# Peptides against a protein of PDB entry 7Q4I: the designs that were tried, part 109

Target 1, 281 residues: chain A of PDB entry 7Q4I
Amino acid sequence: HENSTIAERLYSEVRVLCWIMTNPSNHQKKARHVKRTWGKRCNKLIFMSSAKDDELDAVALPVGEGRNNLWGKTKEAYKYIYEHHINDADWFLKADDDTYTIVENMRYMLYPYSPETPVYFGCKFKPYVKQGYMSGGAGYVLSREAVRRFVVEALPNPKLCKSDNSGAEDVEIGKCLQNVNVLAGDSRDSNGRGRFFPFVPEHHLIPSHTDKKFWYWQYIFYKTDEGLDCCSDNAISFHYVSPNQMYVLDYLIYHLRPYGIINTPDALPNKLAVGELMPEI

## One batch from the design tools (peptide; made by RFdiffusion4, then SolubleMPNN)

Design b2_p18_3_s4 (from b2_p18_3, 6 letters changed)
Fold by OpenDDE base, seed 1:
Structure b2_p18_3_s4 (fold): chain B 281 residues (1-281), chain A 18 residues (1-18)
Amino acid sequence: as target 1 above (281 residues)
Amino acid sequence: SEEEDFERVRKETAELLA
């Protein structure tokens, strides 16, 4: 009853390793539900923790727990990926254990790009980093080359990358990546609508949910709207999604169908050369 | 709320980067 030919093609051609930021206390409460929902659509799924969990496929990174160790965990996670999994995928997604991701939409966005292009995508914020940085909660995805540059070129150099484990992980990785000329890409669709979101759908879809003095409006790199025009039809991620909501979203996105309505996907764009980016909207 | 939590995180971030 369903034709997934294009999705299957992209699954093969745009391989995504998803690593989930989690901790031992959330293995069962949150991470397990990622694994049972959207995480199963990644080519490779790894949970980065401080304790090993064979059932979850969690890795024990040599870091402590707590907000002050998130940057340390991110560094160790990508070091681990580079050492063990750099050839297992073309793209490497960081997400939280309360982030929901539509992986097929991410593959669609990434399809034209070469994984050898030093680029990463997410919800771009403008403060602190000149080219911008990607919101940690919305999730961000690095090309294979970006991971290489991060681990091999940036991390070993304290002048390029913060050596201690403190700080905001998304800002810090953004600084590091900029310093090794990894480009902060534009994840918006052809209509200029965002794909990565740092809040739940409700907060973006409901007009005037917040006033314009809310920090988010000062942080977003690209101008965005509220309401139905807030989000791409091919949105990729939402944050602060509860475990229960993950199952709801899975049902709504992958199972619930309006009978008689057939969605015909747009044609795939031409592939870009190494180093080439899509023009910003 | 989710917004409040995120705002808190950003506030903490700003303090860390100051």
Scores: peptide ipSAE 0.031, ipTM 0.705, DockQ to the pose 0.079
Fold by OpenDDE base, seed 3:
Structure b2_p18_3_s4 (fold): chain B 281 residues (1-281), chain A 18 residues (1-18)
Amino acid sequence: as target 1 above (281 residues)
Amino acid sequence: SEEEDFERVRKETAELLA
């Protein structure tokens, strides 16, 4: 007996195309479970692979498989999106086949921004790229203008974007986007809590789960806390989510309810002008 | 564990960046 009027409005006004990084060996093992859970809440869902799969709606990109080809696959994926789907959405999310995303929370974060603003969001890391880059595992979302700049301005220029298909996928796209003045946005909520996460919820919610020397604490762009204060009430993504955990999360987030507790959504913020970002907190 | 897997991934990433 839920009221989804606001969610339905945002579904229409903040259109999201989700593309999933996968490979033929994971079509049945992982990708299909994305399609059966959170992926169904995207306006458009495409699986980017090296082999076509009509049942999954997978696209065969002209790339090889393996970690050494992830950057190549990302480039070809966005080229494909720009050629066939650039007007089918306002925002374009990259996620892995073991990433879980609460799409409604992402629409809420993106609502004030113009898709014509050159910006992208995710879990921001500080090494290698001056303005930072978004963690590949947590998933990252580009505005339509960001996709245009990436494909049209960056990719064709070897001085702006690496032509070789090797390298860290998330770092390389971060470099390319910076070189065409696509801004690395701040995805934190008004309380300074993160929304995109490169691990499962348990690893972020449990205090002292990781050693303080763990690389993650040196990589994060914004200092964050552990425990319940680690994560926004409107968190967007988690990584390393198994197929079984995807169904558990779907149940917990969209079905399980504490009887007698009614959630009232916050008012939507004012829309920003083209090129304008939310002030840093 | 997922943490161990992530460490592995980042180690591999560093090697790819070298």
Scores: peptide ipSAE 0.028, ipTM 0.694, DockQ to the pose 0.080
Fold by OpenDDE base, seed 5:
Parts: sequence; structure tokens; C-alpha cells
Structure b2_p18_3_s4 (fold): chain B 281 residues (1-281), chain A 18 residues (1-18)
Amino acid sequence: as target 1 above (281 residues)
Amino acid sequence: SEEEDFERVRKETAELLA
């Protein structure tokens, strides 16, 4: 017995298309489990692969497999989305087949923003791109306008977007998006806590304070803490989540309840005009 | 790689929690 009225409202008003980066060898091992867990909460779910799979809803993109083709696959994925699905959603999420996403929390974050605002969100890293770029593993979400600019304005211009298919896909799309004035948004909550995470919850929740030389601390765009202060109560994504862990997370987040404790959601913020961003913390 | 770095830290964390 629960009240999901607000969640249902946001499902209708903040439409999300999720595309999952995968390959034929992972259709059954990983991608299928995304479809059976958090992926079912997307308004539209598509698996981007090199081979078609009707049961999975996988699309065969004209790319090769391997890490050196991830950028190529990302470009083709968004081209496919723009051609076939640009009006099927307001926001377009890229995730890996081992990323877990709480879609309701993402809708909450996105609610005040116009999909016509050129913006995208994720776990922001500071190297290589002046405004920052979003970590590929944590997943990142583009507004409809961001997708349009990426596909129509950036991709056709080699001066704005890398024509080769090699390179780090998250860095390359970050460069392309910056070049067409798509803003790298701040995904932190009102308390300054992150929402997109490139690792599993355990890694973020357990304080180490032992090695500040770890690359993550040098890459994060915004200063963050460890422990319970690491993560928003409305966290959106985690990476390196095994298939079994996806089902565990589904149970813990959507089923398991401490009796007698009732969560009352905060009021929705005011909607922003086109081009406006939430104040940074 | 990012994954390699993650695995390294993961092992260290596991040892600390043991």
C-alpha cells in the first residue's frame, strides 16, 4: 500500500528515453537484467548494440565492437534516437549495461528544467573539457535540445566533433556538446550531495580517507564527502552493478520497508524558463 | 583504466571492512 501519485505525474511530464550501451555478448548476461529491473521504469528503453535482438529490443548500429568503438557507437546511437525517437521523450539517458538508475529520482532532478534548454547532467568530471564532462559509467542525460544540437550541429562538423570513432566516448561527447553550447549542468541536490555515481554504493558510502591520490578525487568537478554525506537521498545512478545486485537494489529500493516510517516527498520546485539553470550549491 | 582503478580500491576497501 503506497501512494505513487507524484511519481506517476512525473512519469507523464518528464518523459525519459533510456538507451543502454551493450554488445551481443552481453545481451543475455547483462542487458536482459537491466530490462527486468530499472529499465522498465523508463518511458522508452532501447539497447544499442551491433546486433539486433527483438526480445531485448536491441538495435544493430553500424559500428564494430570493442572499447575503441564506444565513441562511434555513442554517435550512431544518438543519430538513431534523433531520427526515430526525438519526440518520444523529453530527456535521453545514456547508461551502461552495468549501470543501475533510480529513474524517479532523475525525473525529480529534471522536473524544473525545460527539455528545450541545451543542458545535460551526470557525474561531472573536470579534466579535458573546460566546463567539465559527464562520466560515461555513471550515465548521463541530455535534454531534447541537447540531442538536437549534438546530432544536427556538432556531428556533421569535424571542427566541432571528432570524426573518428576512437577515443574516450564521455570526453568526446563532452567536447562536442561544449562546442555547441550545451551546458554541463549541476546534478547535486539542495544539500550539495551528488546524484550520479561512477561506482557501486559501497565504494561511496564507506569512508576511507586513506588515499587522496585516487584518480576520482582529482577528476570530480565538485568537492564531495565520503560516508553518508557522499550521496543524495535522491541518488540517481551507480556503476559496476552486477546483474544480481540489480535485483537486490530493486528489492531494497522499491519493496523493503521499515514499518512505521513514512517518507513525505518534498514539494516540487518551480519550473525554470528555457535556458535557466538551478542555482549552484 | 577506470575499471582497474576501481577494482584496486574495492579490494582495499574490502580489507578495511573485514
Scores: peptide ipSAE 0.028, ipTM 0.660, DockQ to the pose 0.128
Fold by OpenDDE base, seed 4:
Structure b2_p18_3_s4 (fold): chain B 281 residues (1-281), chain A 18 residues (1-18)
Amino acid sequence: as target 1 above (281 residues)
Amino acid sequence: SEEEDFERVRKETAELLA
């Protein structure tokens, strides 16, 4: 009924560890639904929390809860990954417990890149960081080398990486990564369409009379349109996805099929050398 | 609205960066 040979190949060749930002109050409300849907398609899935949960596979990081501690949790999460799991994967995805990710599409995007290339991908925002930074809510993925540089080179140096735990976690990690020459990659497809999205599909797909002053239009690094041209056919992530919507998306993406319509996957691109990026669109 | 919530989040983020 279905040929998943290429997907299985990429599962083996492009190994992804997904860590989910969560807290004890969301273990049952949100995190477990990630585990039961898209999270099961990661090579390794870890929930980063302030309390251990053996059923969920949650790790208790030595941090407090609240928005003001998200940066602290991010630092401790990657420290934990580097110490225990750096060789368990090639790429390391951060996502929220209300982020939905199509992992196969992420593997497709990452395939040509070496995990030894210092690079990370996501929804790129332009403020605060010269090369840009990746939106926290959309999720962002670091190469193994990027994780190494972040943990070993950036975190120990207060001049390179903020030592306290306050601030916007996505901006702060963006600053740290820039300071150790980890490149902010371009995650757009060959048509210039985005793959990582900080909102639900409806918000991106439906043309709205959104105020031009809406912050998102001031933050996006690459110009984007609303409507059908907003999103890649190989989109990777969406944010603010409710637990119920995660199951809906799982059904729509992996089960529901229009009879008589089949697609042939594009050929895989050539692999890049270490340090090489795809040319700009 | 959903959009208003998004604005709120970014406003809070900006305050954290100030």
Scores: peptide ipSAE 0.030, ipTM 0.696, DockQ to the pose 0.081

Design b2_p18_4_s1 (from b2_p18_4, 11 letters changed)
Fold by OpenDDE base, seed 2:
Structure b2_p18_4_s1 (fold): chain B 281 residues (1-281), chain A 18 residues (1-18)
Amino acid sequence: as target 1 above (281 residues)
Amino acid sequence: SELEKLEEEIEKELKELL
């Protein structure tokens, strides 16, 4: 017996469109497993590709394939969303076809924020962008207003947004968003623990799993530790999740229960005014 | 670009670690 009343409420009040970065070679290998697992919990799920796939609900964007086209694909994806889907959701998540997302936890984080607030969330990195940028692999979520500003104000202006399709897609969108005053939000929980993760849970949960010189420790915007304290109880995303691991995570998160332990959700925060952010933690 | 090279190195390192 499970009570999902609050989750159902948030599903209605915090509408999320998830778009998945993929390519034709990954439609069957990766993307379909997103659709069969966490992607089904989005209000709208779209796969952004270079080829159409009716089984997957993939959109053929007018871009080439390969790493050098990821930024081009991101631009075209958000243009497509703005043109066709801007009113279908309040929040717009980018994820990779090997990102796993707990959408309910994302809705919980987003609940207090107005979709008309120009803000986006993810795993914040500090290099290259003054306010920081969100790691592409961990996934990042834009408010409706952030999407509007990105597509309408940033993309048409080469001074605000890179016109070519090359470069790090996450850095480039971060620059564009900063240039139109979209705020890089703090996705940490009330205990200061992260919610978006650019690696698998194991990589974050195991103490000393990585060398202290590992680039990640230099890139993270907010200080974090390894081990059980690394991650929010309401963590949102993990990256480099294999197709098989997606099904494992779905089972562990949504089905496996320790008998006799009842989770009582915290009360929802008060809603913020338009333009207001949560207090710094 | 230098950024692209850095990203390639990061991805390579990640692939080696994972």
Scores: peptide ipSAE 0.024, ipTM 0.668, DockQ to the pose 0.518
Fold by OpenDDE base, seed 3:
Structure b2_p18_4_s1 (fold): chain B 281 residues (1-281), chain A 18 residues (1-18)
Amino acid sequence: as target 1 above (281 residues)
Amino acid sequence: SELEKLEEEIEKELKELL
């Protein structure tokens, strides 16, 4: 038997809209697999693209494709959300079409916070932005107030937010959010372990998998260790997750019990008499 | 920009790790 009462409560009280960064070439290759796995656990799921896809529920944003347009897509995505969906959720997650998210663990992290608090969470990096910024690949989640400030206060002002579509998407939104006093939150658990990860689990869990000179160690805002102590028991996201790995993770994480879903074991079988065997099935 | 070059290097390194 499964007890999901806590997860169901958090689903209603901590409403999350997930928007997925994608493109038309990835609708079938990647985005569809997000929809079939972790994306189904969002309160609202929207795919942000340059072309409409009714099967996927993709929105055609008025932007071009390519890496140089990722910042443009992020701006238009949040404008679209603010115009059409700002009251449909309390929290607004950006993820890539190769990000995997345990939404229940995110709801658990967010539960204490008011959506009217100007805050956002993710994997915090230290360069370029004084308070830090959240890694784009790990995904980041804005409060409703953070979205309001971004769209209404930051985007219309070229002094607060970059008007062109060039630059690092995650750095540029980080600058904009800082300029409107949206706080870069600490997503670590009570033991100081991270919850948002810019790589697959294997890259974080395996000791010495990365060189000590790897850029990541210079970018992380909070010190973290590699190995089994790298990651929270309530980890939220991983990046560079292939479509096949999404199904594997979707199986493994839910069999391993995400926060708020408690599997109760079946009753123990009756004891057999001495020399008695279980009946053949 | 220097940032774009760094991002490209990051992505290349990540692809090599995957």
Scores: peptide ipSAE 0.025, ipTM 0.674, DockQ to the pose 0.621; fails the geometry check
Fold by OpenDDE base, seed 5:
Structure b2_p18_4_s1 (fold): chain B 281 residues (1-281), chain A 18 residues (1-18)
Amino acid sequence: as target 1 above (281 residues)
Amino acid sequence: SELEKLEEEIEKELKELL
């Protein structure tokens, strides 16, 4: 029998709304598999699209489709969340329809933080934004206060936030958030290992799988090693996960157990004050 | 923008590597 008492507590105390970036062509191909796997562990799950789908719970945002509209879709998604759902959760995760997320591990990371702290987390990249920005594909999570500042303070001001719908979605939100003093948090575990990953586990776990000239090593904000030390035992997300691999990951993480091995969870850290961050590692 | 093009190239390269 599984003991989920701590996970159930965190489900109640660290409420997460997950919004999934998708499009009508991916509703059946990708998005429905998110809904059938990790998305069911969110407190609220919404699919942000250009077309409504009542079976999926997809919202039709007033944006066009294509890569040039991803920033526009992100702005409209957070406006929609702020208007309809800002009190339904404490934290607001953006993920793609090919991102896999271990929501319990995200709740564990977020537990000490106040949702009134202007902070967001993800896979931090160093270019273009002084404090860094979070990779779009790995998914990123905003506190309730971060969403408020983004929608109320940043979006209405063209000097703080790009009014056009063009641009790199993750870079543009990173600029906007920095301009309203939302902090780019450190998502690494106590051992300095990453939790949000812009690729599948295989690409992070295999040493020397990528050339040292690979752009990722120039973009990553925190230096990381390859191999088993690449990734936290409490990893949160992976990107480019196929629909079939989502079911494999769901089975491996939540069902498959090595007989006779019992994992005891670490004690929860102390709660931080509003505006306080965990010490840097 | 040049940045958007770079990001598109990065995403394309990633998709090709994966």
Scores: peptide ipSAE 0.024, ipTM 0.659, DockQ to the pose 0.550; fails the geometry check
Fold by OpenDDE base, seed 4:
Structure b2_p18_4_s1 (fold): chain B 281 residues (1-281), chain A 18 residues (1-18)
Amino acid sequence: as target 1 above (281 residues)
Amino acid sequence: SELEKLEEEIEKELKELL
């Protein structure tokens, strides 16, 4: 028996629309497995593609396929969300079709924030954008106000937002959001541990798994430790998760329990005012 | 762009590490 009362409360109070970046070749191979695992815990789940798929609930965006079109797809996805779904949620998560997300942990992180605060969260990277930008693969979540500013204020202005579809989608949205005063939030927990991860748990949890010269250590905005101290107990996302690993993670997180160990949730923090952020750690 | 090349290199390195 499990007590889900707090999780149910947060499901109602912190509404999340998840949109999944995918393509027609990955509908059956990857995206379907997101829908069957962590995606079912979103308040709304939409797959953004170049072809419609009624079984998957995929939307055909007016974009080409390939890595060079990811920025174009991101722009069209948020335009579609703003036009059709802006009131269906308070927060809007972008994830890839190989990202795994613990949505309850994301709701816990977002709980104190107003959706009218122009803010977004993810794995913050340092280069190219002064305030930082969020890694595309780890997934990133925009407030309702951030989506409004992106679509209404940034996208129509070529001086604020890149008009062509080329470039890194995560860097380009990061530039656009900065230009309309959407804040790059701190997603770390109260101990300074990360919650959004651009790799699988194995790559973060094993000490000295990567060389010190590995690009990630130069890109990460906040200094992070290796080993078990790398990751929050309330971690939100991991990237490069295979379809099979999604089912393993679903079992380990939601079904497997050590007998005799009871986890009591921390108290919810106080809600912040509109425009207020948690203090940086 | 230099950024696109860097991203491609990063993705390639990540794929080799994973």
Scores: peptide ipSAE 0.024, ipTM 0.671, DockQ to the pose 0.627

Design b2_p18_4_s2 (from b2_p18_4, 10 letters changed)
Fold by OpenDDE base, seed 3:
Structure b2_p18_4_s2 (fold): chain B 281 residues (1-281), chain A 18 residues (1-18)
Amino acid sequence: as target 1 above (281 residues)
Amino acid sequence: SELEKDEEEIEKELKELL
C-alpha cells in the first residue's frame, strides 16, 4: 500500500509550472521523454520551442534556434508564462529537455516560502553576479513575484536586463533578477547538502570522478564535497540525463520513496507448517 | 578560470572529463 497524502497536499499547496527548454529537433528525441516521466508530476507542463507541437504541448516562441538564442528563448518563455499562466502556479521551474526533476522534493523545499517573496532557487554559482546566479542546466525555480519582477520591471529596461539575445542564459537572467532585487536563495538542506545538480548523479556521487581543476569547483557558490555526502536525501534535479536514464531514474526514485509518498509494506504472509511450501503462483 | 563558458563549452569539457 502507498500513502501519498502529504505529496497530494503539497501538490495542491505548492503549485509548480514547469517549462522545458527545447527545439523542434528534440521534440521526439528528448522532450517527449520528459513528458512521459517527471514532467507528469508538475501542476502545469509547457515545452518552449520555436515550433508548435500539439502532441507535446509545445509553444512556438518568436525566436531562432541555436545556443546563441537561449537567452532570447528564456526571455520569451517568461513573457509567455506571465501573459498566459502567472496565476496557474505559485512557482515556475525552468528545466532543459535533458534535466530530470523530483518535483515532490522541490515542493518540500519551497513549502515554507511565500510565492510573493521575490526569490529563486537552483544550483548557485558565484562568478559574474554578486549574489550569485543559478546554473541553467540544473534548472532553477522562480517565485510568482520573481517572474513578475523579471517580466514587468527588468525586461523592459535595457539598463536592468540585456536587450539582445546573446550571452550565457543563466548568467543574464541572474543579472536581471539581481537588478530587480530578486534574491538568489540557498537551496541546500539543513545539513548543507545541495539539491540542484548540473550533472548526472554518477558525476556527483563518485569520488574523484572530476579533476580538481574542473571549472565546476571554481563556479560553485557553496563549498560541496564529492561522494555519498555530496547530495541531499531530498535532491531535486540532475542534468545531462539521457532519455533512457530518465526512465531508470523515474523507476528508481519512486521505488526509493520521494518526499511525501510513504510506501507501507504488505502484510506478512502466514507462517507455514514444518515441511509446508508456499503454493505455486 | 572565471571565463564565461557557454553550454556548448561546458558540454564539451564534461565529455572530455567524464
Scores: peptide ipSAE 0.026, ipTM 0.692, DockQ to the pose 0.511
Fold by OpenDDE base, seed 5:
Structure b2_p18_4_s2 (fold): chain B 281 residues (1-281), chain A 18 residues (1-18)
Amino acid sequence: as target 1 above (281 residues)
Amino acid sequence: SELEKDEEEIEKELKELL
């Protein structure tokens, strides 16, 4: 028998709305598999598209499709969330339709933080934005206050936030959030290991699998090692996860157990005050 | 490897977005 008492507590105390970036061509191919796997562990799950799909719970945003419209879709998604769902959660996760997320591990990371703290988390990259920005593919999570500042303070001001729909969505939201004093948090665990990953587990776990000239090593904000020390035991997300691999990960993480090994969860940290961050590692 | 190809493709895609 499984004891989920702490996970159930965190489900109630650390409410997460997950919005999934998708398009009509991916509703059946990708998005439905998110809904059938990790997306069911969100407090609220919404698919942001250009077409409505009542079976998927997809919203038709007033944007075109294609990579040049991802920033436009992100802006409209957060406007939609702010208008309809800002009180349905404490934290607001963006993920792609090929991102896999362990929502319980995200709740554990977020637990000490106030949702009224202007902060967001993800895989932090160093270029273009002084404080860094969060990788779009790894997924990133905004506090309720961060969403409020983004939608109410940043989006209406062309000096603070790009008004057109072009550009890299993760860089552009990172610029907007910095301009309204939303802090780019540190998502690493107490051992300095990452939790949000812009690739599949295999790409991070295998040492020397990538050339040292690979762009990722120039983009990462925090230095990380390859191998088993790459990744937290409480990792939150992976990107480029195929629909089939989502079911494999769901089985491995939530069902497969080595007999006779019992994991005891660490104690929850103390709650932080509004505006307070965890100490840097 | 298939991984290297995927990484190169990802790198290309990201460079096109940035």
Scores: peptide ipSAE 0.025, ipTM 0.658, DockQ to the pose 0.112
Fold by OpenDDE base, seed 2:
Structure b2_p18_4_s2 (fold): chain B 281 residues (1-281), chain A 18 residues (1-18)
Amino acid sequence: as target 1 above (281 residues)
Amino acid sequence: SELEKDEEEIEKELKELL
């Protein structure tokens, strides 16, 4: 017997639209597995592509395919969301078709924040953007106000937001959001542990898995360590998750239980005022 | 520098490490 009452409450109170970055070649290979696993726990799930797919619920954005068009696709995706879906959710998650997300943990993190607060969350990186930017692969989530500012204030202004479609999409959106005073939030838990991860769990959990010179250690905005202390008990996302691993994670997280261990959720934090952030940890 | 790597280079290095 499982008690999901709090999760059901948060599903209603912290509405999340998830949009998945994909392409036509990945509709069947990757994206459909997102839809069959963690994507079903979003309040709304949309696949952003260059071709329509009625089985997937994919949207054909007016962009080309290839890595050089990811920024263009991100801009068009948020334009599409703003035009058609801005009131369908409170928060708007970008993820890749190989990102796995524990949506309940994201709702828990987001619960205290107002959707009218101009804020976004993810795995914060420190280069290129003064306040930091959120790693594209780990996924990042914008408040409704952040989406509004991005689409209405940033995108139309070439001085605030890159008009061409080239560049690293996560860096470029990070620059645009900073330029319209959308805050790069702290997604860490109360113990200072990260929640959004740009790699698979194994990569973060195994000590010394990477060389100390690995770029990640220079890019992370907040200091983190490898091992069990790397990751929040309420971790939100992992990247480079294969289609098969998505089903494994779904089983491990939502079905597999150690007998006799009962998880009691912590009390929900107090709600913040509009514009207020959680205290620094 | 490693800090100047573009997303494509980062992804390539990650694929080589993973």
Scores: peptide ipSAE 0.025, ipTM 0.692, DockQ to the pose 0.400
Fold by OpenDDE base, seed 1:
Structure b2_p18_4_s2 (fold): chain B 281 residues (1-281), chain A 18 residues (1-18)
Amino acid sequence: as target 1 above (281 residues)
Amino acid sequence: SELEKDEEEIEKELKELL
């Protein structure tokens, strides 16, 4: 017996379109497993590819394959969403085909925000973009207004947004969004714990004697600790999740229950006005 | 840049540092 009443309410009130970055070689290997696990909890799920796949619900974008085209694919994906799907959701998540997402936790984070607020969330990195940018692998979510500004105001202007398809996808969208006054939100919980993670849970949860020279420690926008205090109890995403691990996570999060432990959810916060953000912690 | 590294390379580097 499960009570999902609040989750069902948030499913209706905080509508999320998830688009998955993939390619034809990964349709069966990776993307299909997203569709069979966490992707089924999105209000709309679309796979953005260079080839159509009717079994997957993949869209063929007019882009080439390879890492040098990821920025091009992101631009075309958001153009496609704006043209066909801008009213199908309130929030628009980009994820990779090896990102795992707890969509209910994302809805909880997004609940107080207006989709008309020009904001986006993810794992915030500090280099290259003054306000920061969101890690591509951890996934990032744009408000409807952020998508509008990106597609209508930023993309057509080469002074605001890079016209070529080269560069780091997450950095380039971060620059474009900053240039149209889309705010890089704080995705941390009320305890200052992160929700979007650019690596697998193991790499965040286990205190490692990582070399302080590891790029991640220079890139993180907010100070974070390793170990059990690294991560919100309402964590949203992890990256580098194998297809097999997606099924394990799906089981552990949604099916496995410790008998006699009942989690009472916190009360929903008050809704914010348009343009208002939660205080940074 | 570090951002331009292949996903597999990033994962490998991370595993080597852990």
Scores: peptide ipSAE 0.026, ipTM 0.696, DockQ to the pose 0.305

